# Designs tried in a protein design run: peptides against a protein of PDB entry 5HDT. Part 151

Target 1, 163 residues: chain A of PDB entry 5HDT
Amino acid sequence: MVVKTFMDMDQDSEEEKELYLNLALHLASDFFLKHPDKDVRLLVACCLADIFRIYAPEAPYTSPDKLKDIFMFITRQLKGLEDTKSPQFNRYFYLLENIAWVKSYNICFELEDSNEIFTQLYRTLFSVINNGHNQKVHMHMVDLMSSIICEGDTVSQELLDTV
Target 2, 163 residues: chain A of PDB entry 5HDT as posed
Amino acid sequence: MVVKTFMDMDQDSEEEKELYLNLALHLASDFFLKHPDKDVRLLVACCLADIFRIYAPEAPHTSPDKLKDIFMFITRQLKGLEDTKSPQFNRYFYLLENIAWVKSYNICFELEDSNEIFTQLYRTLFSVINNGHNQKVHMHMVDLMSSIICEGDTVSQELLDTV

## One batch from the design tools (peptide; made by RFdiffusion4, then SolubleMPNN)

Design b2_p28_3_s1 (from b2_p28_3, 13 letters changed)
Fold by OpenDDE base, seed 3:
Structure b2_p28_3_s1 (fold): chain B 163 residues (1-163), chain A 28 residues (1-28)
Amino acid sequence: as target 1 above (163 residues)
Amino acid sequence: DFDKWLEEYEKKKEEKKKKFEEYLEKLK
């Protein structure tokens, strides 16, 4: 329900953003980020991605630690892109498309541990990329990684050497 | 001059993007 609601919304007004602030905080709790059901975690990731889309370019969270947890969490969900025949693949695609288009990870540049987040993202994407993915999937993956390098003048050589 | 700055900025980004994309393709 929550995911569907956010999918129908573009960037909301400030008043609408405030309405979902409590939800955003709740979805970022350990209860959801560490939920034992992988399908639930995927839905949570999609919701979080939608929240970032709504709040873009500002971060909906003020805690650097929480932001790190969220993006590390989202990154882990992207592993589901590997199985193109999964019944949940369309949602994984949505997640990828969303975060790539919005450039959601760019808010991580303000984090001290940004290199760790980006490194994990690159490693994850490289691990799931396969010949079963169509051109659109490949494009979004490249766009996501390229955007980070283009916007981040302080990206370390260590990240660039990640394979 | 903002327009000149913006042009240089965009040019730099495009060059960086192209180089990075080529790098990524080599890693595949």
Scores: peptide ipSAE 0.016, ipTM 0.378, DockQ to the pose 0.022
Fold by OpenDDE base, seed 1:
Structure b2_p28_3_s1 (fold): chain B 163 residues (1-163), chain A 28 residues (1-28)
Amino acid sequence: as target 1 above (163 residues)
Amino acid sequence: DFDKWLEEYEKKKEEKKKKFEEYLEKLK
């Protein structure tokens, strides 16, 4: 239900954004990020991506550590893009499309550990790219990676070596 | 020496960026 609600939601008014802040904070808890069910984790990732979309261009979270945890978590979920025949592939696609379009990872430029996050993202994306992906998937992956490297002020040596 | 290091860093970054962009185009 939460996923459906956010999918159908445009950028809300500031008043409505405040109403969802508690939910946003709750979804970022260890209870959800470390949930044992992979399908639940995927849904949580989609919800978090939608939250970033709704609150764009600003993040609803103020803790750098929490933001790092969230994006590392989302990055781990993107591994599911590898299997194009999975029943959950459409949700993985949605996750990718969302974060690529919103440029959600650009928030990470403000984090001390941004290079680590981007490195893991690139490694993950390159590991899952395969011939089974259609042009739209490739386009979103390209857009996501290109945007980060072009908009970043600095790139770590490790990230450059990942390319 | 820092300026020289920075120049080398920027050069390397640009080269990697170019290579990366070429790779990304192949993914399309």
Scores: peptide ipSAE 0.013, ipTM 0.360, DockQ to the pose 0.016
Fold by OpenDDE base, seed 5:
Structure b2_p28_3_s1 (fold): chain B 163 residues (1-163), chain A 28 residues (1-28)
Amino acid sequence: as target 1 above (163 residues)
Amino acid sequence: DFDKWLEEYEKKKEEKKKKFEEYLEKLK
């Protein structure tokens, strides 16, 4: 329900941004990010992705630590892309497509730990990218990784080694 | 291979982007 609601939101609606700011804060709490149910975590990730879509190109959160937690969390969820036959694969696809389209991770360039975030993202994507995915999935994965490389002024050697 | 795929990706990238909003609506 929450995911569906966010999908209906207008990216340019300031009213909606204001309305769901508090909800966004709640979704980023440890209760949700560390929820024991895998499906719940996926739903949370999709909601967070939609929130970033709505607030793009600005970050909906002001705390660097919270932003890091969120993107590390989303990165962990992307591992679910490895099973294309999963009942939840469509949501994993949605998560990937959304993040790639919005270029959500680009907000991380302002964080001190951006290299860590990007490195984990690349490692995660490369761990699943060659697992029988169709062209669309590959497109989004490559587009996401390429966008980060192109937008970044400086890329750590560790990240370069991962690519 | 991947290099050939990448070439195809670049050609079809714009077409796929326009389908995104439609997909989003269908996912609802």
Scores: peptide ipSAE 0.014, ipTM 0.351, DockQ to the pose 0.093
Fold by OpenDDE base, seed 2:
Structure b2_p28_3_s1 (fold): chain B 163 residues (1-163), chain A 28 residues (1-28)
Amino acid sequence: as target 1 above (163 residues)
Amino acid sequence: DFDKWLEEYEKKKEEKKKKFEEYLEKLK
């Protein structure tokens, strides 16, 4: 499985990064981002998160539109965190842990529509939080939101209203 | 009762949101 391959990789050498560049580009295609199967979309999100982890702190994508699509897509997948009893919760947790630890969303500061992305992220995180989430989940959510607040030059009024 | 449970669930959820909001405000 593609997800397993990336999960086993650390932030490796430039040579290793280049080996998977083509795969990264394909995973960001509409075919995968708009896949009708929810489980497939989750796996795609995990793969994309791993790709960002590998390439951190640089983005493996240069197109602003594509980056926006990817992070909006990942944000949509985080909705699955709401059901802590879901068979797929462990993968949703992995996704959250990954993007929080890597600070993947900080790449979005380079995008013109960064405020839209961050607003949607905050809305999603607040929408899914519930009593079933343990301290680790809460910690990752806080880390993710705090990183954006601390490293951002400004926060939109819409984002402030979401907080 | 499901309705009572749901009400308590939503209340606790809102309390957690407020706590996060307060934390974020301290970071600003």
Scores: peptide ipSAE 0.013, ipTM 0.362, DockQ to the pose 0.025

Design b2_p28_3_s2 (from b2_p28_3, 14 letters changed)
Fold by OpenDDE base, seed 4:
Structure b2_p28_3_s2 (fold): chain B 163 residues (1-163), chain A 28 residues (1-28)
Amino acid sequence: as target 1 above (163 residues)
Amino acid sequence: DFDKWLEEYEKKREEKLKKFEEYLKKLE
């Protein structure tokens, strides 16, 4: 009984990997990253976050420029965390929880523009943190920022000034 | 179609979570 369930989970996982691989490049296109609807952009960000979760610690993207675009895009969506009363807050929370737990931004250390990405992330997080956030939101934000600091070998002065 | 894909995505995610919870329960 347990073995059968486990096998089903493995099968589902492989199917998900194939599905997300086929969709990964499409979701990272300008059509989605620059979509005029903010709710669509949020959903795209959540999908991209799940792609990184499934493929962690690797990613199905080989272009450094595309990876940069994706993480800059995800960072922009995190601005929505500011309004805790928004109907979409739960999805923003999911996005935050996912990228914090997976440590998705750690792949950015391989990018030449990593400092730019991290700087924008920190600026965004500090701009949205408020007293309306519960302890779980705060924990994820702290975990995300701390992970980058601990894993980073070289941090630019600009990033240090932001923190 | 993005809307169709999104619907399927949400459905699969929910199903996977349920299966995982069931799996954990069976392991207890």
Scores: peptide ipSAE 0.012, ipTM 0.325, DockQ to the pose 0.067; fails the geometry check
Fold by OpenDDE base, seed 1:
Structure b2_p28_3_s2 (fold): chain B 163 residues (1-163), chain A 28 residues (1-28)
Amino acid sequence: as target 1 above (163 residues)
Amino acid sequence: DFDKWLEEYEKKREEKLKKFEEYLKKLE
């Protein structure tokens, strides 16, 4: 229900942004990020991605530590892209598509530990790529990688070596 | 000095990105 609600929200509606701000903050709590059920974690990741879409280009989170936790969490969920036959693959695809389209990870350049986040993202993407992925999945992965490489002020040597 | 560094940086970025794209294409 939460996912559907955010999907239908207009990005230009400031009133709706304010209304759901509290929900956005609660979704970033340890209760949700460390939930024992992987399907719940996936749903949380999708909701967080929608939140970033709605609040773009800014994030509704002011804590750098919280932002880091969120993107490290989202990165971990992207591991689910490996199994294209999974019943949850459509939601993993949605997560990838959303984040790539919105360029959500670019907000991480504001974080002190941005290189760590991007390195983990690159490693995760390479670990899940397989022959079962169609052109759309590849396109989103390329878009995500390109955005980080091209729009960032600097990329560490470690990150470049990962690619 | 900075211009030279920037040129090398951009070159490396492009090369790595190209390799990544080619890798993904090979998986199709």
Scores: peptide ipSAE 0.015, ipTM 0.392, DockQ to the pose 0.017
Fold by OpenDDE base, seed 2:
Structure b2_p28_3_s2 (fold): chain B 163 residues (1-163), chain A 28 residues (1-28)
Amino acid sequence: as target 1 above (163 residues)
Amino acid sequence: DFDKWLEEYEKKREEKLKKFEEYLKKLE
């Protein structure tokens, strides 16, 4: 899969970013976001996270609807963190580590539906957190949640209730 | 002016973080 192309990339120059812009757009298509294979969706999520890492702090996508779809999609993949013994856990960990370190979700503050996205994220994270997770996993989860709270002007009551 | 603004901004962030940490402790 084309996913390997982005996974090995660091934050690249502007010229390199432009070379893969079209590919990034294709990865955000319904074809990939709604792929029937769970493992493929995970790889797509990791690739999208890498794309955001490369383009950080700017978003490579301009459509608010598309950005919402992407982050809701990534959020759904994080459900896989619940099983620490899964053969795919390493990729779920990678996804979590990436989005936490890059603070990828902070792009969502520009979206009208940011509260919905953050609510779903928090609900998902608290749903999957368990004692089987090591300290690093817990740290990344806390970093992700705290970053959103600290960077946001206000936290909705719905989000607070979710936490 | 900027330094003062930055100080206030950092203070607010620390307060938010503290509140969040306290909340997390209650959940544990």
Scores: peptide ipSAE 0.012, ipTM 0.363, DockQ to the pose 0.020; fails the geometry check
Fold by OpenDDE base, seed 5:
Structure b2_p28_3_s2 (fold): chain B 163 residues (1-163), chain A 28 residues (1-28)
Amino acid sequence: as target 1 above (163 residues)
Amino acid sequence: DFDKWLEEYEKKREEKLKKFEEYLKKLE
């Protein structure tokens, strides 16, 4: 229900931003980010992605540490894209599509550990790419990676080597 | 100028997109 609700939210709605601010904070808690159930973690990631969509271009989180935790968490969830036959693949696709379209990771440029985040993202995406992915999946992956490279003034050599 | 910046950005993005797309095609 939570995911469905976020999917229907208007990105430009200030009322919705305020209404779900507290929820956003709760979703970023260790309880959810470290939840033992992978399906729950995926749902949390989708909700977080929707939250970033709503608050774009700003993030509702002010703590750099929390932002890092969130994006590292989302990155870990993207590993689920590998199995295109998974019952949860549609949600993984949604996650990818959302963060690619919104360019959610761009907020990470403000973080001290941005290069670490981007490096992990690229490694993850390259690790899950396979022949089972259709053109849309590939395009979202490419779009996500290319947007970061284009908007980043400085990219670490490690990241460049990953690409 | 924003328009000039946007044009350059889009050009770069398209080039990178093509490059990455070619990379992905090679993986298939």
Scores: peptide ipSAE 0.016, ipTM 0.394, DockQ to the pose 0.024

Design b2_p28_3_s3 (from b2_p28_3, 13 letters changed)
Fold by OpenDDE base, seed 4:
Structure b2_p28_3_s3 (fold): chain B 163 residues (1-163), chain A 28 residues (1-28)
Amino acid sequence: as target 1 above (163 residues)
Amino acid sequence: DFDEWLKEYYEKKEEKLKKHKEYLEKLK
């Protein structure tokens, strides 16, 4: 499984990073981002999160449009956090934990449409937060949002209104 | 499979966390 390959990679393995660069690029293709199976999309998101972890603080994706698509895609997957009783919740948790810890979305500051991305992220997180979430989930959500706010030199009013 | 991997991943993480907490308590 491609996902397992990336999940097992260490961040400091330059040789492996180079070896799987093409695979990382393929995971960002429309084939995967628009895959009809929601479970596949979740796995793709987890894999993409791991890719960002591995390549942090950079990303193997050079196209701003592609980066936007990826983060919008990941954001959409985070909607799955809403149902804490879902069999896939642990996978969603992994996704959340990863992107929060890595601060993956910080790459978006270089994008022209960063405000749109962050706004969608915040809206999604606030929409899925519920009392069924344990403290760890809440912590990661808050950490993710706070990191973006603190890192940004300027925060748009739209983003502030979302928070 | 992925779920089994996740289980192992977080088990290891919890163990590390426990050790870390214990270490911090000893430093007090």
Scores: peptide ipSAE 0.330, ipTM 0.779, DockQ to the pose 0.130
Fold by OpenDDE base, seed 1:
Structure b2_p28_3_s3 (fold): chain B 163 residues (1-163), chain A 28 residues (1-28)
Amino acid sequence: as target 1 above (163 residues)
Amino acid sequence: DFDEWLKEYYEKKEEKLKKHKEYLEKLK
């Protein structure tokens, strides 16, 4: 299982990182990002989050367009956090926790369309927040948003209007 | 399989956090 493989990997294992580089690149293909099965897309998002964790602070993806596609894709998956009673919620929680802890979105500052990505992220997070979320979920959401604000040299007016 | 893995993952994490908290309390 690809998901389990990445989740069990240690950041300090350079040899393993090189071994699975090709797999990491293939997971970012349109085949996976546009997969018709929602559950598959969620698993792909979790794998991508793990890839960012493993390869932090850099990403194995060199194409700005591909990075944009990936983060827009991950952002879309975060919509699944809305339903706290879903059997898939724990997977969405893992996705959120991972991205917040690693500060994965901060790599987007290197992208031309960073403001668009951050705006979509904030809109998504605020749209899914509800009374059913526990303190941990709220904490991760706040951590994720705060990290972006603190690291960014400037915040667009559009992003400020979203907050 | 994945959900079972997640369960174990968070159980271990909570255990570690608990032990860490206990350690910090002893230092007070």
Scores: peptide ipSAE 0.313, ipTM 0.769, DockQ to the pose 0.082
Fold by OpenDDE base, seed 3:
Structure b2_p28_3_s3 (fold): chain B 163 residues (1-163), chain A 28 residues (1-28)
Amino acid sequence: as target 1 above (163 residues)
Amino acid sequence: DFDEWLKEYYEKKEEKLKKHKEYLEKLK
């Protein structure tokens, strides 16, 4: 399984990074980002998060448009955090934990549409946060949002309005 | 299989975290 491959990879393995570069690129294709199966999209998101983890602080994607698409895609997947009783919740948790710990979204500061990405992220997180979430989930959500605010030199008014 | 993997992943992580916390406490 492709997801397991990336999850088991270490950041220190340059050889593995090169070996799976093509796979990383293919996972960002429209075929996967627009896959009709929700469960597949979740797995793709987890794999993409792992890719960002492995290649941090850089990314194997050179196109700003592609990066935007990826993070908008990941953001959409985070909506699945709302249902804490879902059988797939643990996978969503993994996604959240990963991107929060790695601070994957910080690469978006280099993008022209960074404010749009961050705004959508905040809106999504605020929409899914509920009392059913345990402390760990809340912590990761806060960490993710705080990291963006703290590391951003200028926060747009639109983003502030969403907070 | 992924869910089983995930379970193992977090079990290992919790173990590591526990050890790390214990180590930090010893340093105090």
Scores: peptide ipSAE 0.329, ipTM 0.778, DockQ to the pose 0.146
Fold by OpenDDE base, seed 5:
Structure b2_p28_3_s3 (fold): chain B 163 residues (1-163), chain A 28 residues (1-28)
Amino acid sequence: as target 1 above (163 residues)
Amino acid sequence: DFDEWLKEYYEKKEEKLKKHKEYLEKLK
């Protein structure tokens, strides 16, 4: 129910954003980010992506450490894109589409450890990209990566080596 | 469930996309 609630929320509803702020904060807790069930973690990632969509271009998380944890967490979930025949693939696709369209990772430019986050993202994406992915998946992956390159003033050598 | 919701979500998107394409074609 929580997942559906966030997914149905409009980006321009300030009242709803305030109402669900506490819930958004709870979803970023270690309890959910470190949940032992991978399916739960995937759902949490989708919710977090929706939260970023709703609060864009800002984030409801004020702690840089928490933001880093969240994006590293989302990045780890993207590994699930590798298996196109997985029953959960559509959920992974939703996650990818969302963060690519919203350009959620652009928030990371404000973080001290942005290069680490982007490097891990690129490594993850390149590790899961395969010929089994359809054009839409490829486009979203490219959009996500190119957006970061285009919006960033500088790119670390490590990131360049990853690309 | 969530998967059913996703199905509906993307169906709606596809419908919107089709309508948009049709609109653009009419403008030509």
Scores: peptide ipSAE 0.324, ipTM 0.774, DockQ to the pose 0.132

Design b2_p28_3_s4 (from b2_p28_3, 13 letters changed)
Fold by OpenDDE base, seed 2:
Structure b2_p28_3_s4 (fold): chain B 163 residues (1-163), chain A 28 residues (1-28)
Amino acid sequence: as target 1 above (163 residues)
Amino acid sequence: DFDEWLEEYYKKKEEKKKKFEEYLEKKK
């Protein structure tokens, strides 16, 4: 129910966004980010991606530490893209498509640990990419990585070594 | 469920894409 609620929302009015602000904050709690069920974590990641889409360009999360935790969490979920035959693959595809189209990771540039986040993202994407992925998956992965490279003023040596 | 919603979501996207392509052809 919660997943469908956010997914059906467009970039709503300020009044509607304020109504769901508390729910958005709760979804970023340790209870959900560290949930033992892998399927629950995937759904949480999709909801978080939708939250970033709805509130773009500003996230409702003000803590840099919390933002880092969220994007590290989303990055970990992207590992599920490796198995193209998984029953949950379409959900992972939705997650990838959303964050690539919205350019959700661009908010990380204002974070002190942005290089760590981007490095982990690149490592994850290169780890899961394979010939079993269709052109759309490849396109979204490339779009996501290229957007970060193009928007970044400086690229750390560590990130360059990862690419 | 989420999978049914996702199927409808991408179905609608494809329909919108087709309508847009038809619009472009008429405008040429």
Scores: peptide ipSAE 0.349, ipTM 0.782, DockQ to the pose 0.086
Fold by OpenDDE base, seed 4:
Structure b2_p28_3_s4 (fold): chain B 163 residues (1-163), chain A 28 residues (1-28)
Amino acid sequence: as target 1 above (163 residues)
Amino acid sequence: DFDEWLEEYYKKKEEKKKKFEEYLEKKK
């Protein structure tokens, strides 16, 4: 129910944005980010991705630490892209497509620990890329990485070493 | 069901993409 609610929302509904703001904030709590069920965490990640899509180019989260936690959390979920035969692969694909299309990670440029976030993202993406992925998956991964490179003013040596 | 929703979502997306490509071809 919660997942479908955010997925059906568009960026032009200010009334709905305000209505679900509390829910968006609640989804970023440690209760959900550290949930013991892997499937639940994946659904949470999808919801968070939708939240960023809805509120783009801004975010409803005001705490830099919370934003960092969220993107590190989303990055960890992307590891699930490795198994293309998993029943949950389509959900992981949706997550990837969303964050690539929205360029949601661009919000991280305002964070002090942006390089750490981007480094972990690149490491994760390169670790899961395999020959079993179709061109659409590859395209989204490239789009996501290229967006960060093109929009970034400064890139750490650590990030460059991962590319 | 989330998986059912995703299936419908991407089905519609592919249909829109196809229509758009056809539109572009006609405009050439």
Scores: peptide ipSAE 0.349, ipTM 0.783, DockQ to the pose 0.085
Fold by OpenDDE base, seed 3:
Structure b2_p28_3_s4 (fold): chain B 163 residues (1-163), chain A 28 residues (1-28)
Amino acid sequence: as target 1 above (163 residues)
Amino acid sequence: DFDEWLEEYYKKKEEKKKKFEEYLEKKK
């Protein structure tokens, strides 16, 4: 499976990066980002997170609009963290852990609409965080938000109001 | 199966942590 291939890929292998570049681009297509199946969208998000991990600190996507779409898409998937009893929760946890550890959203600082992306991320995280989450989930959420705050020189008033 | 893969992933991750800890102990 393509998802497994990306997840097992070593980011130190430049040859593998080049080989799967086309697959990375296809996974970011509207077909997958707007897929009607929620489970498919979650898997796509996990795969995209792995792609960012593999290509870190750069992104294989050159279009700012596409990058924005991807991160807004990933942000929407994070809403699934709200239900800790969901059978898919472990997959959402993987997504959260990955993007927090890699600091994937830091690429967004190069985008004109970075404030919008970060604001939406914070709103989403604050909306889903609850006492049912264990310490690891809380830690990853905090790490994700803190990394953005510490990296950014300036934040919008809207973002500040959200924090 | 993705869930089975996740289980293996975290299992391997834990094993790597243990190996690293053992390495650190040997270096002391």
Scores: peptide ipSAE 0.349, ipTM 0.778, DockQ to the pose 0.148
Fold by OpenDDE base, seed 1:
Structure b2_p28_3_s4 (fold): chain B 163 residues (1-163), chain A 28 residues (1-28)
Amino acid sequence: as target 1 above (163 residues)
Amino acid sequence: DFDEWLEEYYKKKEEKKKKFEEYLEKKK
């Protein structure tokens, strides 16, 4: 139900954004980010991606620590892209596509720990990419990484060494 | 349910893409 609510939102009004702000905040709670069920965590990640899409270019989260937790959480979910034969692969694809299209990670440039976040993202993407992935998956992965590099006036040498 | 939604989502997306490509071909 929660997933459908955010996914069906296209061009949201400011009033609608305010209406769902509380829900967005609840989805970032430890209850969801540390949920024991892997499938639930994936759905949470998809919802969070939709939240970033809806509230772009800003995020409804004001805490830098919370934003870091969210993106580290999303990064961990992207590990599921490795198995192209998984029944949940299409959900992982949606997550990847959304994040790449919205350029959600670009908000992390405002965080002090942006280098850590980007490093983990790159390591994760490089670890899961394989020959089983089609052209679209490769494109989204490249788009996601390239967007960060292009916007990254603050990209550290450490991140470059990771690539 | 979510998977069914995703299927419909991408079907619509592909249809829009095809229509746009057809538009470009006609404009060319």
Scores: peptide ipSAE 0.346, ipTM 0.779, DockQ to the pose 0.084

